# Peptides against a protein of PDB entry 5EFW, part 109

Target 1, 141 residues: chain A of PDB entry 5EFW
Amino acid sequence: TTLERIEKNFVITDPRLPDNPIIFASDSFLQLTEYSREEILGRNARFLQGPETDRATVRKIRDAIDNQTEVTVQLINYTKSGKKFWNLFHLQPMRDQKGDVQYFIGVQLDGTEHVRDAAEREGVMLIKKTAENIDEAAKEL

## One batch from the design tools (peptide; made by RFdiffusion4, then SolubleMPNN)

Design b1_p25_5_s2 (from b1_p25_5, 12 letters changed)
Fold by OpenDDE base, seed 3:
Structure b1_p25_5_s2 (fold): chain B 141 residues (1-141), chain A 25 residues (1-25)
Amino acid sequence: as target 1 above (141 residues)
Amino acid sequence: TSWEESRKLAEEKVKKELEAKKLAE
């Protein structure tokens, strides 16, 4: 399965470029956030943050990138029109055969509501599985 | 491919943005 055929909310970023910009975005992600592909590519994903986005949660994401590790968080994000939504988000590095980080994969759960308990656990499992599928597809490119 | 085009566009935008920032300083 190619990246274009994965019908999930996701982006791929390049930490080797200045400010770890988005280099690929799924159609679903564009629809969720209300941005065009032209508006998103080449930008750091922080444009989704706003007044009610928890800064401690954002720091967890930053730490994961800096340490080249995976992280799963839930935070408030904003669409282009300013609409708030809860983003259950999973981030993980994409490594080459030597183990060097080439990209980061970011996956967002379908839906915009705050999820808890069993629903959150199920969502986490789903987005992690999606990230693995993206990793496999991207390695074939 | 869509992947190649996407990456190229992103890299070009990053480059242009950096150049613009340097000119503004």
Scores: peptide ipSAE 0.601, ipTM 0.889, DockQ to the pose 0.812
Fold by OpenDDE base, seed 5:
Structure b1_p25_5_s2 (fold): chain B 141 residues (1-141), chain A 25 residues (1-25)
Amino acid sequence: as target 1 above (141 residues)
Amino acid sequence: TSWEESRKLAEEKVKKELEAKKLAE
């Protein structure tokens, strides 16, 4: 499918299921996080958080989900092996033709380093564009 | 499709987890 051909780090979650679990993960995302697809599916993405993950940033993500809005943040996440990485993360709702939220799209920038200034702005534009591409591809399914 | 299989697997895991929690209550 068009969705499966998007070679970027992303997940799709279902807020209509208990605890907004991941229902789809790209191959790149699995490689980044060092988890298998079976380990990821059906789980809330909070398992990526750890000791140095900023709780205020996590709250921004939670608020965006609760309010059904988009958000872009940068936070520390952890791989399965416990390796820290900086995650420039964009989240936005996927709405149906009636305007109701059916999914959330989460996109992570390539790389594991903290980005600032022009590099951050460029990264934000890229992951937002990717999210739009995912939205369009998913609606064709 | 991979999308359909992915969703199905996720839903099944969620369901099983909920059932397990209920059993533990």
Scores: peptide ipSAE 0.592, ipTM 0.887, DockQ to the pose 0.864
Fold by OpenDDE base, seed 1:
Structure b1_p25_5_s2 (fold): chain B 141 residues (1-141), chain A 25 residues (1-25)
Amino acid sequence: as target 1 above (141 residues)
Amino acid sequence: TSWEESRKLAEEKVKKELEAKKLAE
C-alpha cells in the first residue's frame, strides 16, 4: 500500500484503545529501535524511554496527545539493546472527515545524533512533511 | 493488507492484556 511504501521512521497509534498503543510501525522504525513488529504492536511507545530521557519532554508529548495537538521535540531514547540515541520526534493527530481524531502519527528523524540550528530546522521540516504524507496515505485505508 | 494485519494484531494484544489485568484485579 501507499502507507507501506513510505520509507521513513514512523508509527501510528490508536488513542481510542487503552493506553494509546502502536497499531502500525514502519520497517525502518523497527530497524532503528531493534525491536520486532510483534514486540511493538499493541504497546505504548514509552518503552523507548530510559534513565536519561527528559521527563519534561515526555510530558510535552503526553500533553499533546491529551489535547489532541501536534508537538515536535528531541529526546533520548533507547534501543532494545540499550543503546542511546537522540530522537527528533514529531507527533500529530490524524482526523477523519468529521474532524474527529482517529489516530496519532509519530515520525522520527533519520539518524541518532542530537541536531541543532539549521540541521534541526531542516529535520523538523522533513519529519513534518513525512507526517503529512502518512496522513494522506492512511486515509486511503 | 499489512495495515489490516498490523491493526488486528495490535488490537488482539491489547484485548489480551486488558483481560489479563481484569483477572488480576
Scores: peptide ipSAE 0.600, ipTM 0.890, DockQ to the pose 0.887
Fold by OpenDDE base, seed 2:
Structure b1_p25_5_s2 (fold): chain B 141 residues (1-141), chain A 25 residues (1-25)
Amino acid sequence: as target 1 above (141 residues)
Amino acid sequence: TSWEESRKLAEEKVKKELEAKKLAE
């Protein structure tokens, strides 16, 4: 499918299931986080959080989910091996034809460095565009 | 498809986890 052809770091979650679990993850995402597909499917993405993950930023993500809105943040995440990385993350709802939220799309920028200024703006544009591509691809599912 | 397989696996895991939690309560 067109979804599997998107070679970016992303997940799709299902807010209709308990705890909004990941229901799809790209190969790149698995490589980034060092988890297998089986390990992360069915889990809430909070497993990426750790001691240095900013709680206020996490709350922004939670609020966006609860309010069914999009959000873009940078936060510290951890790989399976415990390696820290900066995650420029964009989350947006995927709505059905009726306008109801069906899924959430989470996109992570390529790389693990903290980005600022022009680089951040460029990264944000990229991950937002990726999210739109995923949204379009998912409509074919 | 990979999408269908992924979704199915996720749903199954969620179900199992819920069952496990219920047994622990």
Scores: peptide ipSAE 0.597, ipTM 0.888, DockQ to the pose 0.902

Design b1_p25_5_s3 (from b1_p25_5, 13 letters changed)
Fold by OpenDDE base, seed 1:
Structure b1_p25_5_s3 (fold): chain B 141 residues (1-141), chain A 25 residues (1-25)
Amino acid sequence: as target 1 above (141 residues)
Amino acid sequence: TSFEESLELAREKVRRREEERRREE
């Protein structure tokens, strides 16, 4: 499908299911996080968090989900092997023709380093554009 | 894996988890 052809780090979650689980993950996301698709489907994405993950930033993500809004943050995540990486992350709702939220799209910037200033702005633009592409592709399903 | 297959697998895992949780209560 068109969705599967998007070669970026992303997941799709379903807030209508218990605990807003991941229902789709791109191959790149699996490579980044070192998890298999089998390990993460049906789970909440919180398994990426660890000791140095900022809880206030996590709360911003939770608030966006609860309020059905978009958010962009940068936070420390952990791979399956316990390796830390900086995740520039964008989350936005996917709505149906009636305007109701069906899914959330989560996009992670390519790479594992903390970005600032112009590099961060560029990264934000990229992941937001990617999220829009995913939204359009998913509506064709 | 297609989106539809992925969604189905995720739903099944969620269902199983909820059933297991109810059994432990």
Scores: peptide ipSAE 0.643, ipTM 0.905, DockQ to the pose 0.832
Fold by OpenDDE base, seed 2:
Structure b1_p25_5_s3 (fold): chain B 141 residues (1-141), chain A 25 residues (1-25)
Amino acid sequence: as target 1 above (141 residues)
Amino acid sequence: TSFEESLELAREKVRRREEERRREE
């Protein structure tokens, strides 16, 4: 499908299931995080967090989910092997025709480095655009 | 579809986890 052809780092989660688990992950996301698809499906994405992950930033993500809003943050995440990387992350709800939230789309910027200023702004625009593409592709299913 | 298969697998894992949790209570 069009969804599987999107060559970006992203996941789709289901807030209607217990603990908002990942229900889909792109191949690029699996490569980035070093997890298999089987290891992450059905799990909350918090397994990417570690000692240096800023808890206030994590709370912003939680608040966005609870309030059913979008959020863009940058936080430290960890691969399966324990490698740290900066994750420029955008999350937004996917709504049905009635306006109810069905899923959340989470997009991670390509690369693992901390970005600032113009590079950050450009990255934000890119991941937001990607999220919209995912939203459109998923609605075709 | 790949998405449907992924979704079904995720749902099954969630279900199993919830069942295991209830058995431990």
Scores: peptide ipSAE 0.644, ipTM 0.905, DockQ to the pose 0.886
Fold by OpenDDE base, seed 5:
Structure b1_p25_5_s3 (fold): chain B 141 residues (1-141), chain A 25 residues (1-25)
Amino acid sequence: as target 1 above (141 residues)
Amino acid sequence: TSFEESLELAREKVRRREEERRREE
């Protein structure tokens, strides 16, 4: 489908299931995080967090999910092997024809470094556009 | 589709996890 053709780092989660688990992950996301698809499907994405992950930033993500809103943040995440990387992350709800939230889309910027100023603004625009593309592709399923 | 397959697998894993949790309570 068009969804599988999107060559970006992203996941789709289902807030209607217990603990808002990942229900889809792109190949690029699996490569970035060093996990297999079987390892992460059905799990909450918190396994990417570790000792240096900012708890206040994580709370912003949780609040956005609870309030069914979008959010964009940067936080430290960890690969399966324990490698740290900076994650410029955008999350937004996917709504059905009635306007009800059925999924969340999470997009991670390409790269592993903290970005600032113009580079951050450019990255934010890119991952937001990617999220919209994913939303459109998923609506065709 | 690949999406449908991943969704079904995720749902099954969640179901099994919840069943195991209930048995431990």
Scores: peptide ipSAE 0.642, ipTM 0.904, DockQ to the pose 0.886
Fold by OpenDDE base, seed 3:
Structure b1_p25_5_s3 (fold): chain B 141 residues (1-141), chain A 25 residues (1-25)
Amino acid sequence: as target 1 above (141 residues)
Amino acid sequence: TSFEESLELAREKVRRREEERRREE
């Protein structure tokens, strides 16, 4: 499908299931995080967090899910092997025709470095655009 | 589809997790 052909780092989660688990992950996301698809499907994405992950930033993500809003943050995540990386992350709800939240789309910028200023703004625009593309592709499912 | 298979696997794992949680309560 069009969704599976999007070559970006992203996941789709289902807030209607217990603990908002990942229901889909792109191949690029699996490569980035070093997990298999089987290891992460059905799990909450918090397994990417670790000792240096800012708890206040995590709370912003949780608040966005609870409030069914979008959020863009940058936080430390960890691969399966324990490698740290900076994750510029955008999350937004995917709504059905009635306007109800069906899924969440989570997009991660390519790269692992902390980005600032113009680079951060550019990255934010890119991952937001990617999220919109995923949203459109998912409507075809 | 790939998405459908992914969703089904996720749902099954969630179901099993919830069953295990209920047994521990």
Scores: peptide ipSAE 0.646, ipTM 0.905, DockQ to the pose 0.903

Design b1_p25_5_s4 (from b1_p25_5, 14 letters changed)
Fold by OpenDDE base, seed 1:
Structure b1_p25_5_s4 (fold): chain B 141 residues (1-141), chain A 25 residues (1-25)
Amino acid sequence: as target 1 above (141 residues)
Amino acid sequence: TSFEESRELAERRVREEEERRRLAE
């Protein structure tokens, strides 16, 4: 489908299921995080967090989910092997035809380095555009 | 679709984990 053809780092989660688990992950996301699809489907994405992950930033993500709003943050995540990477992350709700939240779309910027200034603004625009593309593709399913 | 299959697998895993948790209580 069009969704599976999007070659970006992203997941789709289902807030209507216990603990808002990942229900879809792109191949690029799996490569970035070093996990298999079988290891992450049905799990909350918090397994990417570790010792240096800023808890205040995590709370911003949680608040966005609870309030059914979008958020863009940058935080330290960890691969399966324990490698640290900076994750420029955008989260937004996917709504059904009635306007109710059906899923959340999470997009991670390509690369693993911290971005600042113009590079960060460019990255934010890219991941937001990607999220919109995912939203459109998923609604066709 | 692959998305539908992924979603169904995830839902199954969630149910399995919930059942495991209940059995451990």
Scores: peptide ipSAE 0.653, ipTM 0.907, DockQ to the pose 0.873
Fold by OpenDDE base, seed 2:
Formats: sequence, C-alpha cells, structure tokens
Structure b1_p25_5_s4 (fold): chain B 141 residues (1-141), chain A 25 residues (1-25)
Amino acid sequence: as target 1 above (141 residues)
Amino acid sequence: TSFEESRELAERRVREEEERRRLAE
C-alpha cells in the first residue's frame, strides 16, 4: 500500500485502545529502535524512554495525546540494546471523516543527533510533511 | 493490507494482555 511505501521512521498508535498502543510501525522505525514488530505491536511507545529521557518533554507528548493535538519535540530515546539517540519527534492525530481522532501518527527524524537552529527547522518541516503523507496514505485504506 | 494485519495483530495482543491482567487481579 501507499503507507508501506513511506520509507521513514514512523508509528501509528490507537488511542481508542488501552494505553494508546502502537498498531503499526514502519520498517525503518524497527531498524532505528532495534525492535522487532512482534516486540512493539500492542505496546505503548514509552518503552523507548530511559534514564535520560526528559520527563517534561514526555509530559508534552502525553498532553498532546490527551488534548488530541499535534506536538513536536526532541527527546532522548533508547534502542533495544540501550543505545541513546536524540529523537526529533512529531505527533499528530489522524481524524476520520467526522473529525474524530482515530489514530496518532508519530514520526521520528532519520538522524539520531540533537538538532538545532536551521537543521531543526528543516527536520521539523520534514517530519511534519511525512506525517501528512502518512495521514493521506492511511486514509486510502 | 499490511496495515490492517498489523492493526489486527496489535489489537489481539492488547486484548490478550488485558485478559492476563484481569486474571491476575
């Protein structure tokens, strides 16, 4: 499908299920995080968090989910092997024809470094564009 | 589709986990 053709790091979560679990993960996301699809499907994405993950940033994500809004943040995440990486992360709701939130789209920048200034702005534009592409692709399903 | 399959798998896993949790209570 068009969704699977998007070669970016992303997940789709379902806030209508307990604990807003991941219901889809791109191959790139699996490669980035070093998890198998079987290990992450049905789980909340918080397993990527670790000791140096900023709790305030996590709260921003949680607030966005609760408020059904989009958010863009950078936070420390951890791979399965425990490797730290900076995650420029964009989350936005996917709405149905009625305007109700069905899913959330989470996109992670391809890089693993903390980005600032122009690089950050560029990254934000990229992941937001990716999220829109995912949204459109998912609606075709 | 692969998305549908993924979604269904995730949903099943969630249900299974919830059931295990309930049984443990």
Scores: peptide ipSAE 0.653, ipTM 0.906, DockQ to the pose 0.870
Fold by OpenDDE base, seed 3:
Structure b1_p25_5_s4 (fold): chain B 141 residues (1-141), chain A 25 residues (1-25)
Amino acid sequence: as target 1 above (141 residues)
Amino acid sequence: TSFEESRELAERRVREEEERRRLAE
């Protein structure tokens, strides 16, 4: 499966570039956020944050990037038009054959509502599985 | 590939932004 064939909400970022910018975004992600590909490529994903985005949760994401670890969080994000949505988000590093981090994979669950309990656990499993699929697809590049 | 084109575009935009930032200082 090629990267472009994965019909899920996801981005790939490059921590080796200044400010860990988005280098790839799925069509579904663009639809979710209401941005064009040209508007977001080369930018840090923080443009999705807004007034009600929990700063502590954002710090967890930043810490995961700095420490080159995975993280799963749920936070308020905003579309281009300013619509709020709950984003169940999973981030994990993509490593090369040497084990060095090349990219980060960010996956967003379908839907805009805050999920809890069993639904959250199921969502987490789904986005983690998606991230693994993206990782495998990227190895073919 | 689509990924390669996307990555190259992103890299260009990063360079352009860095240049604008330097000129603004």
Scores: peptide ipSAE 0.653, ipTM 0.906, DockQ to the pose 0.829
Fold by OpenDDE base, seed 5:
Structure b1_p25_5_s4 (fold): chain B 141 residues (1-141), chain A 25 residues (1-25)
Amino acid sequence: as target 1 above (141 residues)
Amino acid sequence: TSFEESRELAERRVREEEERRRLAE
């Protein structure tokens, strides 16, 4: 399927631009976070963080970007109106045919609750599969 | 919007913000 037809919460960021800004956001992501496309394109995704967001978890995300690796974490994020939600988040690099990182794919689970055990494993499997679908769709562009 | 349109818009906004920051220095 095409990128725009993937009905999941996700963003694509460009680490080659200053501060690794969001260059694409799915409609469902905008609905989840209560932002418009105009408000978030060109911005770093840190605007989703707030007082109760765990800094150690954020550092894991930053380390993954710096090391060009994938990571899966759960963290507190905030909507535009200030509502808290648990974000089961998966990030992975998108590489070109030469193996160079061109983008990062970030996928958020549909739910807003903290998940554990079997539910967490299932959610991780889902968002990783979604990331692969996004990667394949983006390579067709 | 298409991915390409989204990317171009993002790039433009990044450039505009960088210019605004430079003018404020």
Scores: peptide ipSAE 0.648, ipTM 0.904, DockQ to the pose 0.791

Design b1_p25_6_s1 (from b1_p25_6, 11 letters changed)
Fold by OpenDDE base, seed 5:
Structure b1_p25_6_s1 (fold): chain B 141 residues (1-141), chain A 25 residues (1-25)
Amino acid sequence: as target 1 above (141 residues)
Amino acid sequence: SEELEEARKRAEEFEKKAKEIEKKK
């Protein structure tokens, strides 16, 4: 689909299902994480976490989902082969016309280092804009 | 599991809807 071909790393999850599983993943996300689509769909995104993933940061993500709010964090994630990468991650709810949460949009900006200052601000701007574009493209789903 | 099966089903339905919308554009 056109949505899958968006050249950004993102997933869409369904909080109305148990454990908020991934129901959609971009081709870029699959390439980044080294998983197949079949390995991803239906699973919670926690499979990206590993030994050096900060649990406090993970809790911030969980809290955002529970509170149906957006959040932006940086955390260490792991590919299928075990390769570490820094993930500048943005999560936001996708709401229907009534304002009820239908899905969550998760956007990932991968990097080899933790970014700060101008680089972080630029990355945040990029992933937030990406999330808005995805929201516009997927709002009819 | 039943939960995984439901999630996979929902994913398939979502993808189907996405394809349908794409065809309408």
Scores: peptide ipSAE 0.228, ipTM 0.761, DockQ to the pose 0.887
Fold by OpenDDE base, seed 4:
Structure b1_p25_6_s1 (fold): chain B 141 residues (1-141), chain A 25 residues (1-25)
Amino acid sequence: as target 1 above (141 residues)
Amino acid sequence: SEELEEARKRAEEFEKKAKEIEKKK
């Protein structure tokens, strides 16, 4: 689909379903994580976590979902083959016309290093803008 | 699990909807 071909790493999750599963994933995301689409759809994104993933950061993500707010964090994620990468991750709710949360948009900017300062600011701007673009593209769904 | 299967089913439905919308454009 056109949405799948957006050349950014992102997923859409459905908090109205049990365990907030991934219901959509971009091709880029699949390439990054080394999973097939069938391996991803229907699952909670926690499969990307591993031994060095900071649990406090994970809790921030969970809190954002529970509170239906956006959050931006950096955390260690793992590919299917076990390769670690730093994920500059932005999550924001997708709301309907009534203002109710329908989905969450998760955008991933991958890197080999934890980014700070100007690099972090630039990355944050990028992933937030990406999320906005995805929101516009997916609003008809 | 049954829950996982249900979630996957819904995901597939979402994907189908997305494709349908794309075709209509």
Scores: peptide ipSAE 0.273, ipTM 0.786, DockQ to the pose 0.724
Fold by OpenDDE base, seed 2:
Structure b1_p25_6_s1 (fold): chain B 141 residues (1-141), chain A 25 residues (1-25)
Amino acid sequence: as target 1 above (141 residues)
Amino acid sequence: SEELEEARKRAEEFEKKAKEIEKKK
């Protein structure tokens, strides 16, 4: 689909289902994480976490989901083969016309390095803009 | 699990809707 082929790393999750599973993933995300679509659809994205993933950061993500708000964090994730990468991650709710949360959009920066200062600000702007674009593209779903 | 199966079904439905929207554009 056109949505799948958006050349950005992103997933869409469904908080209305138990454990907020991934219901959609871009091709880029699959390439980044080294998983097939079949392997990740229906799963909570926590499979990307590993030994060096900061639990406090994970809690921030969880809190954002529970509070139905957006959050931007940077955390260690792992590919299927076990490769570590820094994930500048932005999550925001996708709301319907009534204002109810339908999905969450999770966007991952293309880079795998830890970013700081100006680079981080630029990355944040990029992934937030990407999330807005995805929201616009997927709002009819 | 049953929950996993339900999530996968929802994923399939989502994808179907996405394809339908794409065809309309």
Scores: peptide ipSAE 0.250, ipTM 0.776, DockQ to the pose 0.880
Fold by OpenDDE base, seed 1:
Structure b1_p25_6_s1 (fold): chain B 141 residues (1-141), chain A 25 residues (1-25)
Amino acid sequence: as target 1 above (141 residues)
Amino acid sequence: SEELEEARKRAEEFEKKAKEIEKKK
């Protein structure tokens, strides 16, 4: 689909289902994480976490979901082959016309290093803009 | 599990809708 072919790393999850599973993933996300679509769809994104993933950061993500708010964090993630990468991650709710949360949009910006200062600001701006674009593209779903 | 199966079903439905929208454009 056009949505899948967007050249950005992103997923869409369904918080109305048990454990907020991924229901959509971009091709770029699959390439980044080294998983197939079949391996990802229907599962919670926690499979990207590993030994060096900060638990406190993960809790921030969980809190955002529970509170139906957006969050932006950086955390260590792992590819299927076990390669570590820093994930500048932005998550925000997708709401219907009534204002009710239908889905969450998760956007990932990968890097070999933790980004700070100007680089972080630029990255955050990029992933937030990406999330808004995805929201507009997917709001009819 | 049944939960996983339901989630995958929902994912397929979502993808189907996405394809339908794409065809309309």
Scores: peptide ipSAE 0.235, ipTM 0.768, DockQ to the pose 0.879

Design b1_p25_6_s2 (from b1_p25_6, 8 letters changed)
Fold by OpenDDE base, seed 4:
Structure b1_p25_6_s2 (fold): chain B 141 residues (1-141), chain A 25 residues (1-25)
Amino acid sequence: as target 1 above (141 residues)
Amino acid sequence: DKELEEARRRAEEFERKAREIEKLK
């Protein structure tokens, strides 16, 4: 289901490393993007972008990273084979007890179409909830 | 490089946690 896909589809990045590379990718993320874990780890997630990816949206993501804030956007991403998909993407910082950003949590919801209205609101709610669940679970382990 | 070593350590530790999180989902 969509919920099951969202719950398992995420990456963790490390902004304390040069270029904020991916340090973890879920199995679902690998399946979605058609990359192996070895191909992804240590890389900035920009490899998902392509010709039709909106540059203004990309800048919003970059700004969120730089400002250490959360952001939710939809953008065109590409699989390894070049297949386009709409990525309803949520990113938020994972902070330590002092409030310092340690990682970013990125959650993806893929689709064939840009979602709007109720569908978008539902998707946003789900990916945000997923990110929160990841954050909480990580702190408990 | 000490910084890279520390980063690698953090990545490995978090990877363990993330795998466990993934299993919980």
Scores: peptide ipSAE 0.282, ipTM 0.819, DockQ to the pose 0.267
Fold by OpenDDE base, seed 5:
Parts: structure tokens; C-alpha cells; sequence
Structure b1_p25_6_s2 (fold): chain B 141 residues (1-141), chain A 25 residues (1-25)
């Protein structure tokens, strides 16, 4: 699909299903994480977490989902082969015309290091803009 | 895991809808 081919790392999840599973993933996301689409669809994205993933950061993500708000964090994630990467992650709800949350959009910006200052600000701007673009593209689904 | 199976089914339905919208563009 055109949506799958958006050259950004992102997933769409469904909080109305048990454990907020991934229901859509971009090709780039699959390449980044080294998983097949079959391996990840229907699963919660926590499979990307590992020993060095900060639990407090994970809790922030969970809280945002529970409260139906957006959040931007950086956390250690792991590829299928076990490679660590820093994930500048942005999550935001996709709402219908009534304002009800239908899905969440998760955007990942990968890096070899934790970013701060101007690099972080730039990355945040990028992933937020990406999320808005995805929202616009996917809102009819 | 029935829950996982149901989630995957719904994911496939979502993908189907996405393809349908793509064809309309």
C-alpha cells in the first residue's frame, strides 16, 4: 500500500484490542527492526524492549496510551538479531470525527546514540511531523 | 492464543481497507 511505503519508521496500533497490538507497520520499520510483517502484526510493540530499556520510560508510554495522550521519549530498543539502538519515539492518538481514539500512531527515529539539544529538537520536530502526515494518510481507515 | 489470532485478523482487515483506499487514489 501507499501507507506501507511511506519511507519512515512507524506502526499503527489498536488500543481497542487486547494489549494494544500493532495492526500496521511500514516497510522501513520492518527493515529497522529486522522482523517480518507476519511476526509483528497482532503483537504489542514491547518485543522491541530488552535488558537496557528504561522501565520508567516504558511506563510513560503506557500512561500516554491509558490517558489517550501523546508522548515523546527516547529509549533503547533491540532488533530481532539483538542489536541495540536508541529510539526517539513519538506516540499520538488518531481520533475520529467525534474525538474518540481509534488508533495510535508510533513513529521511530533510530540512532546509535541518545540525542540532546539541537539534534533532539530537530528529531522531535521530524517525528511529530511524520505522525501528522501518517494521521492524514490513515484517517480514512 | 485466540486473542492474538483475533488481533491478526483485524490487522489483516485494516490492511485490506488500506489497499482499497489506495486503489481509489
Amino acid sequence: as target 1 above (141 residues)
Amino acid sequence: DKELEEARRRAEEFERKAREIEKLK
Scores: peptide ipSAE 0.260, ipTM 0.779, DockQ to the pose 0.815
Fold by OpenDDE base, seed 3:
Structure b1_p25_6_s2 (fold): chain B 141 residues (1-141), chain A 25 residues (1-25)
Amino acid sequence: as target 1 above (141 residues)
Amino acid sequence: DKELEEARRRAEEFERKAREIEKLK
């Protein structure tokens, strides 16, 4: 089974390439966002943003990439058809055996509401665990 | 070591794919 067949919403990006483009996307991610793989690969994931996306939250994501750290946020994203969804999003670097950042893993948990309290904590734990699983799987490619 | 060589091979393959995707940008 290929990495893209993992039944989770995720992408892998390459910060070593200009504008940190998506270099890998799961089938679930494509289904969620309503884009084809050809439409996604090679693009920065910012195409998911729209009018109601909080710019301060977006800055947190950019800061994490620049600083090579992980981040977990909730933000409004848009499908290709323009449908809004709340994205509980986790981003973390994928490091090589030397500790150098090679890629980023982005995991998305979609919802109709901005989740809070226990629901948020549970979602965060889930997407973080998912990211770790993807990290291990990607190392075996 | 063998493990390191394998890791490097996989990384190179992934990087190759990444470069090809970048050409689509």
Scores: peptide ipSAE 0.116, ipTM 0.630, DockQ to the pose 0.046
Fold by OpenDDE base, seed 2:
Structure b1_p25_6_s2 (fold): chain B 141 residues (1-141), chain A 25 residues (1-25)
Amino acid sequence: as target 1 above (141 residues)
Amino acid sequence: DKELEEARRRAEEFERKAREIEKLK
């Protein structure tokens, strides 16, 4: 689909399904994480976490989902082969016309280092804008 | 509107995919 071909790392999840599984993944996301689409769809995104993933940061993500709000964090994630990367991650709800949450959009900006200051601000701006673009595209998908 | 009709078709396909995933869970 056109959505899958967006050249950004992102997933769409469905919080109305058990354990908020991934229902859509971009080609770039699959390349980044080294998983096939078949391996990803239907799973909770927690498979990206590993030994050095900060649990407090993960809790922030969980809280955002439970509270149906957006969040932006940086956390260690792992590829299928076990390669670590810093994930500047933005999550936001996709709402219908009534304002009810239908899905979540997760956008990942990968890097070898934890980013701060201007680089972080720039990255946050980028992934938030990406999420908005995906929101618009997904509504028409 | 033809453009709107196409958008709706794609949306239905998206929802179909979601339902299929639900069945597999």
Scores: peptide ipSAE 0.143, ipTM 0.647, DockQ to the pose 0.071

